# Ledger of designs, part 56: peptides against a protein of PDB entry 2XVC

Target 1, 50 residues: chain A of PDB entry 2XVC
Amino acid sequence: ITERELLDYIVNNGGFLDIEHFSKVYGVEKQEVVKLLEALKNKGLIAVES

## One batch from the design tools (peptide; made by RFdiffusion4, then SolubleMPNN)

Design b2_p27_5_s4 (from b2_p27_5, 10 letters changed)
Fold by OpenDDE base, seed 2:
Structure b2_p27_5_s4 (fold): chain B 50 residues (1-50), chain A 27 residues (1-27)
Amino acid sequence: as target 1 above (50 residues)
Amino acid sequence: SDKLKIKLTVSLEEAYEILEKEKKEKE
C-alpha cells in the first residue's frame, strides 16, 4: 500500500482509522500502517487528533 | 488505542502534489 492509498482511505472514511481493523481487512502489517502514517505526518500532510 | 482521528492539514489536491513531487525526486 502507498501513502496516497492510505490517505485516500482516511479521507473516504471520514478521517477515522482503526489500525488493527485496517490491518486485518487489507492484509497490511500494523507496523507498515504506522510507518505510512508517520511519513504523512512528517511531510506535514496530516494531524493525528486521537 | 488503535483507533485514530486524522485531519488533513492541507487540501487533498495539495497533498497529492507533494506526494507526486517526492515520487519524481526519488526516481
Scores: peptide ipSAE 0.680, ipTM 0.900, DockQ to the pose 0.885
Fold by OpenDDE base, seed 3:
Structure b2_p27_5_s4 (fold): chain B 50 residues (1-50), chain A 27 residues (1-27)
Amino acid sequence: as target 1 above (50 residues)
Amino acid sequence: SDKLKIKLTVSLEEAYEILEKEKKEKE
């Protein structure tokens, strides 16, 4: 999965992301999801809450 | 918790442009 694909999912899901749920449904390891989120955040594209 | 609320800090259009520029730079 790419950063863009994850970004699109987040937007389409109203800004909400359940990492455990996403991992199970899409077969992406949790650490990979976190890596992609950190990349998006470090590029100044997103803010993460909770 | 694994449940997060995420907000864009730029427009979606700008986000796409940034990601595409970085992709081209790595070609």
Scores: peptide ipSAE 0.679, ipTM 0.900, DockQ to the pose 0.901
Fold by OpenDDE base, seed 4:
Structure b2_p27_5_s4 (fold): chain B 50 residues (1-50), chain A 27 residues (1-27)
Amino acid sequence: as target 1 above (50 residues)
Amino acid sequence: SDKLKIKLTVSLEEAYEILEKEKKEKE
């Protein structure tokens, strides 16, 4: 999965992301999801809460 | 908890542009 694809998912999901759920459904390792989120955050594209 | 609330700090269009520019920089 790409950063853009994850971004699209987040937007389409109302800004909510359940990493456990996403990992199970899409077959992406949890650490990979976190890596992508960190990349998006470091590029100044997203803010992460809760 | 693995449940996060995420907010875009830029427009989605701008986000796309930034990602594309970065992709080009790495070529």
Scores: peptide ipSAE 0.680, ipTM 0.900, DockQ to the pose 0.899
Fold by OpenDDE base, seed 5:
Structure b2_p27_5_s4 (fold): chain B 50 residues (1-50), chain A 27 residues (1-27)
Amino acid sequence: as target 1 above (50 residues)
Amino acid sequence: SDKLKIKLTVSLEEAYEILEKEKKEKE
């Protein structure tokens, strides 16, 4: 999965992301999802809270 | 928790442009 694809998913999901759920449904390792989120955050594209 | 609330800090259009610029830079 690419950063753009993850970004699109987040937007289409109303800004909500469950990493465990996403990992199970899309077959992506949790650490990969976190890596993509960190990249998006470091580029100044997103803010994250939990 | 693995549940996150995420907000775009730029427009979606601007986000796409930034990602595309980085993609071209790494080619």
Scores: peptide ipSAE 0.680, ipTM 0.901, DockQ to the pose 0.899

Design b2_p27_6_s2
Fold by OpenDDE base, seed 5:
Structure b2_p27_6_s2 (fold): chain B 50 residues (1-50), chain A 27 residues (1-27)
Amino acid sequence: as target 1 above (50 residues)
Amino acid sequence: EEEEKRKEEEEKKKREEESKLKIKVLV
């Protein structure tokens, strides 16, 4: 999975992301999801509100 | 064993709650 694919998922999910659920459904390691989120945040594309 | 099981379930629940994020998209 790419940063763009994760970003598109977040947008389509109303800004909600359950990392554990996403990992189970898409077969992506939790660490990989976190890595992609950190990259998106570092690029200024997202902000975590909670 | 029951106490260890309760602790494990509490830790699991905590991880599940911490895994739920609200994200603002800035693009």
Scores: peptide ipSAE 0.505, ipTM 0.837, DockQ to the pose 0.830
Fold by OpenDDE base, seed 2:
Structure b2_p27_6_s2 (fold): chain B 50 residues (1-50), chain A 27 residues (1-27)
Amino acid sequence: as target 1 above (50 residues)
Amino acid sequence: EEEEKRKEEEEKKKREEESKLKIKVLV
C-alpha cells in the first residue's frame, strides 16, 4: 500500500482509521500503517486528532 | 491464571481502542 492509497482510504472513511482493523483487512503490517501515517503527517496532509 | 487472562483481555481492549484514530485531512 502507498501513502496515496492510505490517504484515500482515510478520506473515504470520514477520517476514521482503525489500524488493527485495517491491518487485518488489507494485510498490511501495523508498523507499515503507522509509518505511512507519519509520512502523511510530516507532509502536512493529515493531522492526528487526540 | 484468571487474573492473567483478565489482564490480557484488558490489554487487548486497550490496544483496540488505541488503534482507532481520528484523522483530520488537510488536503
Scores: peptide ipSAE 0.506, ipTM 0.838, DockQ to the pose 0.831
Fold by OpenDDE base, seed 3:
Structure b2_p27_6_s2 (fold): chain B 50 residues (1-50), chain A 27 residues (1-27)
Amino acid sequence: as target 1 above (50 residues)
Amino acid sequence: EEEEKRKEEEEKKKREEESKLKIKVLV
């Protein structure tokens, strides 16, 4: 999965992301999801609110 | 034994809650 694909998923899901659920459904490691989120945050594309 | 099981279940619930994120999209 790419940063763009994760961003699109977040947008389409109203800004909600369950890392554990996403990992199980899409077969992506939790650490990889967190890495992609950090990249998106560092680019100023997202802010994590909770 | 039963206390350890309760602690494990509480830690599991906490991890499940911490895995749920609200994200503001800035694009």
Scores: peptide ipSAE 0.504, ipTM 0.837, DockQ to the pose 0.859
Fold by OpenDDE base, seed 4:
Structure b2_p27_6_s2 (fold): chain B 50 residues (1-50), chain A 27 residues (1-27)
Amino acid sequence: as target 1 above (50 residues)
Amino acid sequence: EEEEKRKEEEEKKKREEESKLKIKVLV
């Protein structure tokens, strides 16, 4: 999965992301999801509200 | 040990709740 695909998923999911659920359903490692989130945050594309 | 199993279940629930994020999209 790419950063863009994860961003699109977050948008389409109303900004909600369950890392454990996403990892389990899409077969992406939790650490990979976190790395993608960090990349999106570092680019100023997202902020974590929780 | 039933007490150890309860701790594992509590840790599992904590990880499940901590995995739920609300993201603000800035694009």
Scores: peptide ipSAE 0.505, ipTM 0.837, DockQ to the pose 0.845

Design b2_p27_6_s3
Fold by OpenDDE base, seed 4:
Structure b2_p27_6_s3 (fold): chain B 50 residues (1-50), chain A 27 residues (1-27)
Amino acid sequence: as target 1 above (50 residues)
Amino acid sequence: DEERRREEEERRRKEREESKLKIKVLV
């Protein structure tokens, strides 16, 4: 999965992301999801609120 | 041991709650 695909998923879910659920459904490691989120945050595309 | 079992259930519960994020999209 790419940063763009993860961003589109977050947008389509109203900003809600369950990393454990996403990992199980999409077969992506939790560590890879966190890495992609950090990249999006560092680019100023997202802010994590909780 | 019931105490160790409760502590393990609490850790697993905390990990599941920490997995749920609210994200603000800035695009």
Scores: peptide ipSAE 0.536, ipTM 0.853, DockQ to the pose 0.821
Fold by OpenDDE base, seed 3:
Structure b2_p27_6_s3 (fold): chain B 50 residues (1-50), chain A 27 residues (1-27)
Amino acid sequence: as target 1 above (50 residues)
Amino acid sequence: DEERRREEEERRRKEREESKLKIKVLV
């Protein structure tokens, strides 16, 4: 999965992301999801609210 | 060990709650 694919998923899900659920459904390791989120955050594309 | 089992269950519960994020998209 790419940063763009994860971002599109977040947008389409109203900004909600369950990392555990996403990992199980898409077969992506939790660490990889976190890494992609950190990259998106560092680029100023997202902010974690809660 | 019951203490270890409780600690593992608490850790797993915390991980499940912390896995749920609300993200603001800035694009």
Scores: peptide ipSAE 0.538, ipTM 0.853, DockQ to the pose 0.726
Fold by OpenDDE base, seed 5:
Structure b2_p27_6_s3 (fold): chain B 50 residues (1-50), chain A 27 residues (1-27)
Amino acid sequence: as target 1 above (50 residues)
Amino acid sequence: DEERRREEEERRRKEREESKLKIKVLV
């Protein structure tokens, strides 16, 4: 999965992301999801609210 | 040990709640 695909998923889910659920459904490691989120945050594309 | 089992279940519950994020999209 790419940063863009994850971003599109977040947008389509109204900004909600369950990392554990996403990992299970898409077969992506939790660590990879976190890494992609950190990249999106560092680019100023997202802010984590919780 | 039932106490250790309860602590493990509580830890797993906490990890599941911390897995749920609200994200503000700035794009």
Scores: peptide ipSAE 0.536, ipTM 0.852, DockQ to the pose 0.820
Fold by OpenDDE base, seed 2:
Structure b2_p27_6_s3 (fold): chain B 50 residues (1-50), chain A 27 residues (1-27)
Amino acid sequence: as target 1 above (50 residues)
Amino acid sequence: DEERRREEEERRRKEREESKLKIKVLV
């Protein structure tokens, strides 16, 4: 999965992301999802609320 | 054994809650 695909998923899901659920559904490791989120955050494309 | 099981269940519960993120998209 790419950063853009993850971003599109987040947008389409109203900004909600369950990393565990996403990992199970898409077959992507949790660590890879976190890595992609960090990349998106570092680019200023997202902010994690919590 | 029961305390350890409860701590493991609580840890797994916390990990599942921390897995749920609200993200603000800034694009």
Scores: peptide ipSAE 0.537, ipTM 0.853, DockQ to the pose 0.770

Design b2_p27_6_s4
Fold by OpenDDE base, seed 4:
Structure b2_p27_6_s4 (fold): chain B 50 residues (1-50), chain A 27 residues (1-27)
Amino acid sequence: as target 1 above (50 residues)
Amino acid sequence: EEEEERRRRELEEEEREKSKLKIKVLV
């Protein structure tokens, strides 16, 4: 999965992301999802809300 | 021990809740 694909997924899901669910459904390791999120954050494309 | 199993379930539930994120898209 690419950064763009993950970003599109987040947009289409109203900004909600369940890393565990995504990992199970798409067969992507949780660590890879986190890595992609960090890349998106570093590019200023997203902010993680807590 | 039932207490160790309960503690394991609580930790697993906490990890599941931590996996749920709200993302603000800035594009």
Scores: peptide ipSAE 0.536, ipTM 0.860, DockQ to the pose 0.802
Fold by OpenDDE base, seed 2:
Structure b2_p27_6_s4 (fold): chain B 50 residues (1-50), chain A 27 residues (1-27)
Amino acid sequence: as target 1 above (50 residues)
Amino acid sequence: EEEEERRRRELEEEEREKSKLKIKVLV
């Protein structure tokens, strides 16, 4: 999965992301999801509210 | 052993809660 694909998923989910659920459904390692989130945050595309 | 199992369950529950994120999209 790419940053763009993850961002699109987040948008389509109203800003909600369950990393564990996403990992299980999409077969992506939790570490990779976190890495992509950090990349999106560092680019100023997202802010984690919780 | 019961204390270790309790602690393991508490950590697993905490990790599950930490996995649930609310994200503000800035795009």
Scores: peptide ipSAE 0.535, ipTM 0.859, DockQ to the pose 0.780
Fold by OpenDDE base, seed 5:
Structure b2_p27_6_s4 (fold): chain B 50 residues (1-50), chain A 27 residues (1-27)
Amino acid sequence: as target 1 above (50 residues)
Amino acid sequence: EEEEERRRRELEEEEREKSKLKIKVLV
């Protein structure tokens, strides 16, 4: 999974992301999802609201 | 052991709730 693929998923889900659910569906470790989110945040592409 | 198992379940539930995020896309 890439940053772009995760970003597209978030957009397609109305900004909602369940890390546990995503991990199970895509076979990506939770830690990897968090790393990708942090990368997107650091680039100013997203803001986490909750 | 039953108290430790209860505490473990509560921690797992808390982790599940924390896994649900609302994200604002800035692109």
Scores: peptide ipSAE 0.534, ipTM 0.859, DockQ to the pose 0.780
Fold by OpenDDE base, seed 1:
Structure b2_p27_6_s4 (fold): chain B 50 residues (1-50), chain A 27 residues (1-27)
Amino acid sequence: as target 1 above (50 residues)
Amino acid sequence: EEEEERRRRELEEEEREKSKLKIKVLV
């Protein structure tokens, strides 16, 4: 999965992301999801609210 | 052992709750 694909997923889900659920459904390691989130955050594309 | 099992379940539940994020998209 790419940063863009994850970002699109987040947008399409109203900003909600369950890392565990995403990992299970899409077969992406939790660590990879976190890595992509950190990259998106570092680029100023997202902010974690809760 | 029952207390350890309870504590393990609580930690697993906490990890599951922490996995749920609300993200503000800035783009």
Scores: peptide ipSAE 0.535, ipTM 0.859, DockQ to the pose 0.797

Design b2_p27_7_s1 (from b2_p27_7 with T1S E10K E15K H17K T19S H27K)
Fold by OpenDDE base, seed 1:
Structure b2_p27_7_s1 (fold): chain B 50 residues (1-50), chain A 27 residues (1-27)
Amino acid sequence: as target 1 above (50 residues)
Amino acid sequence: SLEEALATGKPIKVKVKGSPEQLARLK
């Protein structure tokens, strides 16, 4: 999965992401999901709450 | 936080901040 795809998923999912759920459903390692989120955050493209 | 999300499995809330131009550059 790419940063763009993950971001699109989040937007289409109402701005929420369950990493555990996402990992299980889409077969993406949790570490990979976090890596993508960290990249997006570091670029100033997203803010993570909670 | 991302760390908390990994530890507890709770959903995280994400706000999009990028401009259309910035977001368009994503791959």
Scores: peptide ipSAE 0.670, ipTM 0.899, DockQ to the pose 0.100; fails the geometry check
Fold by OpenDDE base, seed 4:
Structure b2_p27_7_s1 (fold): chain B 50 residues (1-50), chain A 27 residues (1-27)
Amino acid sequence: as target 1 above (50 residues)
Amino acid sequence: SLEEALATGKPIKVKVKGSPEQLARLK
């Protein structure tokens, strides 16, 4: 999965992401999802609230 | 935090930032 695809998913999902659920549904390792999120965050493209 | 989200398995809220140009450059 790409950064663009993940971001699009988040937007289409109302700005929420369940990493566990996403991992199961899309077959992406949780660590990979986190890696993508960290990259987006470091680029200043997202802010994570939790 | 992301670390907490992984530990608890709860959904995280993500706010999208950046300009249209920045977002368009994403691969």
Scores: peptide ipSAE 0.671, ipTM 0.899, DockQ to the pose 0.108
Fold by OpenDDE base, seed 5:
Structure b2_p27_7_s1 (fold): chain B 50 residues (1-50), chain A 27 residues (1-27)
Amino acid sequence: as target 1 above (50 residues)
Amino acid sequence: SLEEALATGKPIKVKVKGSPEQLARLK
């Protein structure tokens, strides 16, 4: 899974992401999803609420 | 937060902030 693919998923999912659900459905480790989100956030490309 | 999201298993709200140029460079 790439940063682009994750971002595209989020956009297509209305701006919401259930990490647990995503991990189960796409077979991606939760820590990997978090790593990608942190990277995007650190680059100033996304903001995570809640 | 991401930490809380992992603990609760609830969905998080993500806002896209990047400019078209920045987003175009994503891999």
Scores: peptide ipSAE 0.671, ipTM 0.899, DockQ to the pose 0.091
Fold by OpenDDE base, seed 3:
Structure b2_p27_7_s1 (fold): chain B 50 residues (1-50), chain A 27 residues (1-27)
Amino acid sequence: as target 1 above (50 residues)
Amino acid sequence: SLEEALATGKPIKVKVKGSPEQLARLK
């Protein structure tokens, strides 16, 4: 999964991401999803709330 | 936070920022 693909998924999912669910469905490690999110956040491309 | 989301499994709300030019450079 790339940064572009993850961002597109989030947009298409209404701006919400369930990391546990995503990991199970797409076979991506949870820590990899978090790594991509941190990269996007550090670039100033996303804001995260939970 | 991302740490709490990872631990609890709760969905997070993500707001997309950045200019079109910044987003276009994503790989």
Scores: peptide ipSAE 0.670, ipTM 0.899, DockQ to the pose 0.091

Design b2_p27_7_s2 (from b2_p27_7, 7 letters changed)
Fold by OpenDDE base, seed 3:
Structure b2_p27_7_s2 (fold): chain B 50 residues (1-50), chain A 27 residues (1-27)
Amino acid sequence: as target 1 above (50 residues)
Amino acid sequence: SLEEALATGKPIKVKVKGSPEELARLK
């Protein structure tokens, strides 16, 4: 999964991301999803709230 | 936080920022 693909998924999912669910459905390790999110956040491209 | 989301499995709300030019450079 790339940063572009993850961002597109989030947009298409209404701006919400269930990391546990995503990991199970797409076969991506949870830590990899978090790594991509941190990269996007550090670039100032996303803001995260939970 | 991402840390809490990872631990509890709760969905997170993500707001997209950045200019179209910045987003276009993503790979």
Scores: peptide ipSAE 0.674, ipTM 0.900, DockQ to the pose 0.091
Fold by OpenDDE base, seed 5:
Structure b2_p27_7_s2 (fold): chain B 50 residues (1-50), chain A 27 residues (1-27)
Amino acid sequence: as target 1 above (50 residues)
Amino acid sequence: SLEEALATGKPIKVKVKGSPEELARLK
């Protein structure tokens, strides 16, 4: 999974992401999903609310 | 937060902030 793919998923999912759900459905480790989100956030490309 | 999201298993709201130019460079 790439940063682009994750971002595209989020956008197509109305701006919401259920990490647990995503991990189970796409077979991606939760830690990897978080790593990608942190990278995007650190680059100032996304903001995580809540 | 991401930490709370993992603990609760609830969905998080993500806002896209990057400009078209910045987003275009994503891999």
Scores: peptide ipSAE 0.674, ipTM 0.899, DockQ to the pose 0.100
Fold by OpenDDE base, seed 2:
Structure b2_p27_7_s2 (fold): chain B 50 residues (1-50), chain A 27 residues (1-27)
Amino acid sequence: as target 1 above (50 residues)
Amino acid sequence: SLEEALATGKPIKVKVKGSPEELARLK
């Protein structure tokens, strides 16, 4: 999965992301999802809250 | 936080901040 694809998913999911759920549904390692999120965050493109 | 999300397995809220131009360059 790419940064663009992940971002599009988040937007289409109402701005929420369940990493565990996403990993199971799309077969993407949780570590990879986190890596993409960190990249987006470091670029200043997203803000993460929990 | 991302670390907390991994540990608890709870959903995180993500807000998009990038400009249209910046977001358009994403791969």
Scores: peptide ipSAE 0.675, ipTM 0.900, DockQ to the pose 0.092
Fold by OpenDDE base, seed 1:
Structure b2_p27_7_s2 (fold): chain B 50 residues (1-50), chain A 27 residues (1-27)
Amino acid sequence: as target 1 above (50 residues)
Amino acid sequence: SLEEALATGKPIKVKVKGSPEELARLK
């Protein structure tokens, strides 16, 4: 999965992401999801709450 | 936080901050 795809998923999911759920459903390692989120955050493109 | 999300499995709330131009550059 790419940063763009993950971001699109989040937006289409109401701005929420359950990493555990996402990992299980889409077969993406939790570490990979976090890596993408960290990249997006570091670029100032997203803000993570909670 | 991402750390908390990994530890507890709770959903996280994500706010998009990038401009359309910045987001368009994502791959």
Scores: peptide ipSAE 0.675, ipTM 0.900, DockQ to the pose 0.100; fails the geometry check

Design b2_p27_7_s3 (from b2_p27_7 with T1S E10K E15K H17K T19S H27A)
Fold by OpenDDE base, seed 5:
Structure b2_p27_7_s3 (fold): chain B 50 residues (1-50), chain A 27 residues (1-27)
Amino acid sequence: as target 1 above (50 residues)
Amino acid sequence: SLEEALATGKPIKVKVKGSPEQLARLA
């Protein structure tokens, strides 16, 4: 999965992401999802709230 | 945080901040 695809998913999912759920549904390792999120965050493209 | 999200398995809220130009260049 690409950064663009992940971002599009998040937007289409109302701005929410369940990493565990996403990983199971799309067959993407949780660590890969986190890697993409960190990249987007470091580029200043997203802010993560928890 | 991302770490907490992984540990608890709970959803995280993500806010998009990038400008249209920045977002258009995403790979």
Scores: peptide ipSAE 0.677, ipTM 0.901, DockQ to the pose 0.091
Fold by OpenDDE base, seed 3:
Structure b2_p27_7_s3 (fold): chain B 50 residues (1-50), chain A 27 residues (1-27)
Amino acid sequence: as target 1 above (50 residues)
Amino acid sequence: SLEEALATGKPIKVKVKGSPEQLARLA
């Protein structure tokens, strides 16, 4: 999955992301999802709240 | 945090930032 695809998913999902759920549904390793999120965050393109 | 989200499996809230130009350059 690409940064663009992940970001599009988040937007389409109302700004919420369940990493475990996403991993199961889309077959993407949880670590890969986190890596992409960290990249987006470091670029200043997203802010994460939990 | 992302670490806590990974460990607990709780959903995270993500706010999208950046200009249209920045977002258009995403890989």
Scores: peptide ipSAE 0.677, ipTM 0.902, DockQ to the pose 0.091
Fold by OpenDDE base, seed 2:
Structure b2_p27_7_s3 (fold): chain B 50 residues (1-50), chain A 27 residues (1-27)
Amino acid sequence: as target 1 above (50 residues)
Amino acid sequence: SLEEALATGKPIKVKVKGSPEQLARLA
């Protein structure tokens, strides 16, 4: 999965992301999801809260 | 935080930032 694809998913999911759920449903390692999120955050393209 | 989300499996709330030009250049 790419940064663009992950961002599009988040937007289409109302701005929420369950990393464990996403990993299980889409077969993407949780570490990879976090890596993409950190890249987006470091670029200033997203803000994360929980 | 991302670390807490990874550990607990709780959903995170993501706010999208950046200009259309910045977002268009995403890989």
Scores: peptide ipSAE 0.677, ipTM 0.902, DockQ to the pose 0.092
Fold by OpenDDE base, seed 4:
Structure b2_p27_7_s3 (fold): chain B 50 residues (1-50), chain A 27 residues (1-27)
Amino acid sequence: as target 1 above (50 residues)
Amino acid sequence: SLEEALATGKPIKVKVKGSPEQLARLA
């Protein structure tokens, strides 16, 4: 999965992401999802709340 | 935090930032 694809998913999902759910549904390792999120965050493109 | 989200398995809230130009450059 790409940064664009993940971001699009988040937007289409109302701005929420369940990493475990996403991982299971899309077959993407949780570590990979986190890596992409960190990249987006470092670029200043997202803010994570939790 | 992301670390907490991984540990608890709870959904995280993500706010999208950035300009259209920045978003368009995403890989």
Scores: peptide ipSAE 0.677, ipTM 0.902, DockQ to the pose 0.100

Design b2_p27_7_s4 (from b2_p27_7, 9 letters changed)
Fold by OpenDDE base, seed 1:
Structure b2_p27_7_s4 (fold): chain B 50 residues (1-50), chain A 27 residues (1-27)
Amino acid sequence: as target 1 above (50 residues)
Amino acid sequence: SLEEALATGKPIKVKVKGSKEELDRLK
């Protein structure tokens, strides 16, 4: 999965992401999801709250 | 935090901040 695909998913999911759920459904390692999020965050493209 | 979400499995709330130009460059 790419950064753009993940971002699109988040937007279409109302701005929420369940990493565990996403990982299981899309077959992406949780670490990879976090990597993508951190990349987006470091670019200033997203803010994460939890 | 991302680490907390990873550990607990709680959903995270994500806010999009980038400009259209920045977002359009994503692949």
Scores: peptide ipSAE 0.666, ipTM 0.897, DockQ to the pose 0.092
Fold by OpenDDE base, seed 4:
Structure b2_p27_7_s4 (fold): chain B 50 residues (1-50), chain A 27 residues (1-27)
Amino acid sequence: as target 1 above (50 residues)
Amino acid sequence: SLEEALATGKPIKVKVKGSKEELDRLK
């Protein structure tokens, strides 16, 4: 999965992401999801709440 | 935090901040 694909998913999911659920449904390692989120955050493209 | 999200397994709220141009450059 790409950064753009993950971002699109989040937007289409109302701005929420359940990493555990996403990982199971899409077959992406939780660590990979976090890696993508960290990349997006470091680019200033997203802010993670909680 | 992301670390907390991994530990608790609870959904996280993500706010999109980038401009259209910045977001369009994403791969």
Scores: peptide ipSAE 0.665, ipTM 0.896, DockQ to the pose 0.100
Fold by OpenDDE base, seed 5:
Structure b2_p27_7_s4 (fold): chain B 50 residues (1-50), chain A 27 residues (1-27)
Amino acid sequence: as target 1 above (50 residues)
Amino acid sequence: SLEEALATGKPIKVKVKGSKEELDRLK
């Protein structure tokens, strides 16, 4: 999965992401999802509330 | 935090901050 695809999913999901759920459904390692989120965050493109 | 989000198994709130131009550069 790409950063753009993950971002699009989040937007289409109302701005919420369940990492464990996403990992199970889309077959992406939890570590990979976190990696993508960290990248987006470091670029200043997203903010994670919790 | 992201690490806590992993442990809880609950949804996290993500806010999009980037401009259209910045987001369009994503691959």
Scores: peptide ipSAE 0.665, ipTM 0.896, DockQ to the pose 0.092; fails the geometry check
Fold by OpenDDE base, seed 2:
Structure b2_p27_7_s4 (fold): chain B 50 residues (1-50), chain A 27 residues (1-27)
Amino acid sequence: as target 1 above (50 residues)
Amino acid sequence: SLEEALATGKPIKVKVKGSKEELDRLK
């Protein structure tokens, strides 16, 4: 999965992301999802809230 | 946080901040 694809998913999912759920459904390692999120965050393109 | 999300398995809320030009550069 690419950064663009992950971002599009998040937007289409109402701005929410369940990493474990996403990993199971789309077959992407949780570590890879986190890597993409950290990259997006470091670029200032997203903000993450808990 | 991302680490907390991994530990608990709960959803995180993500806000998109980038401009159209910045987002269009993403691959």
Scores: peptide ipSAE 0.666, ipTM 0.896, DockQ to the pose 0.108

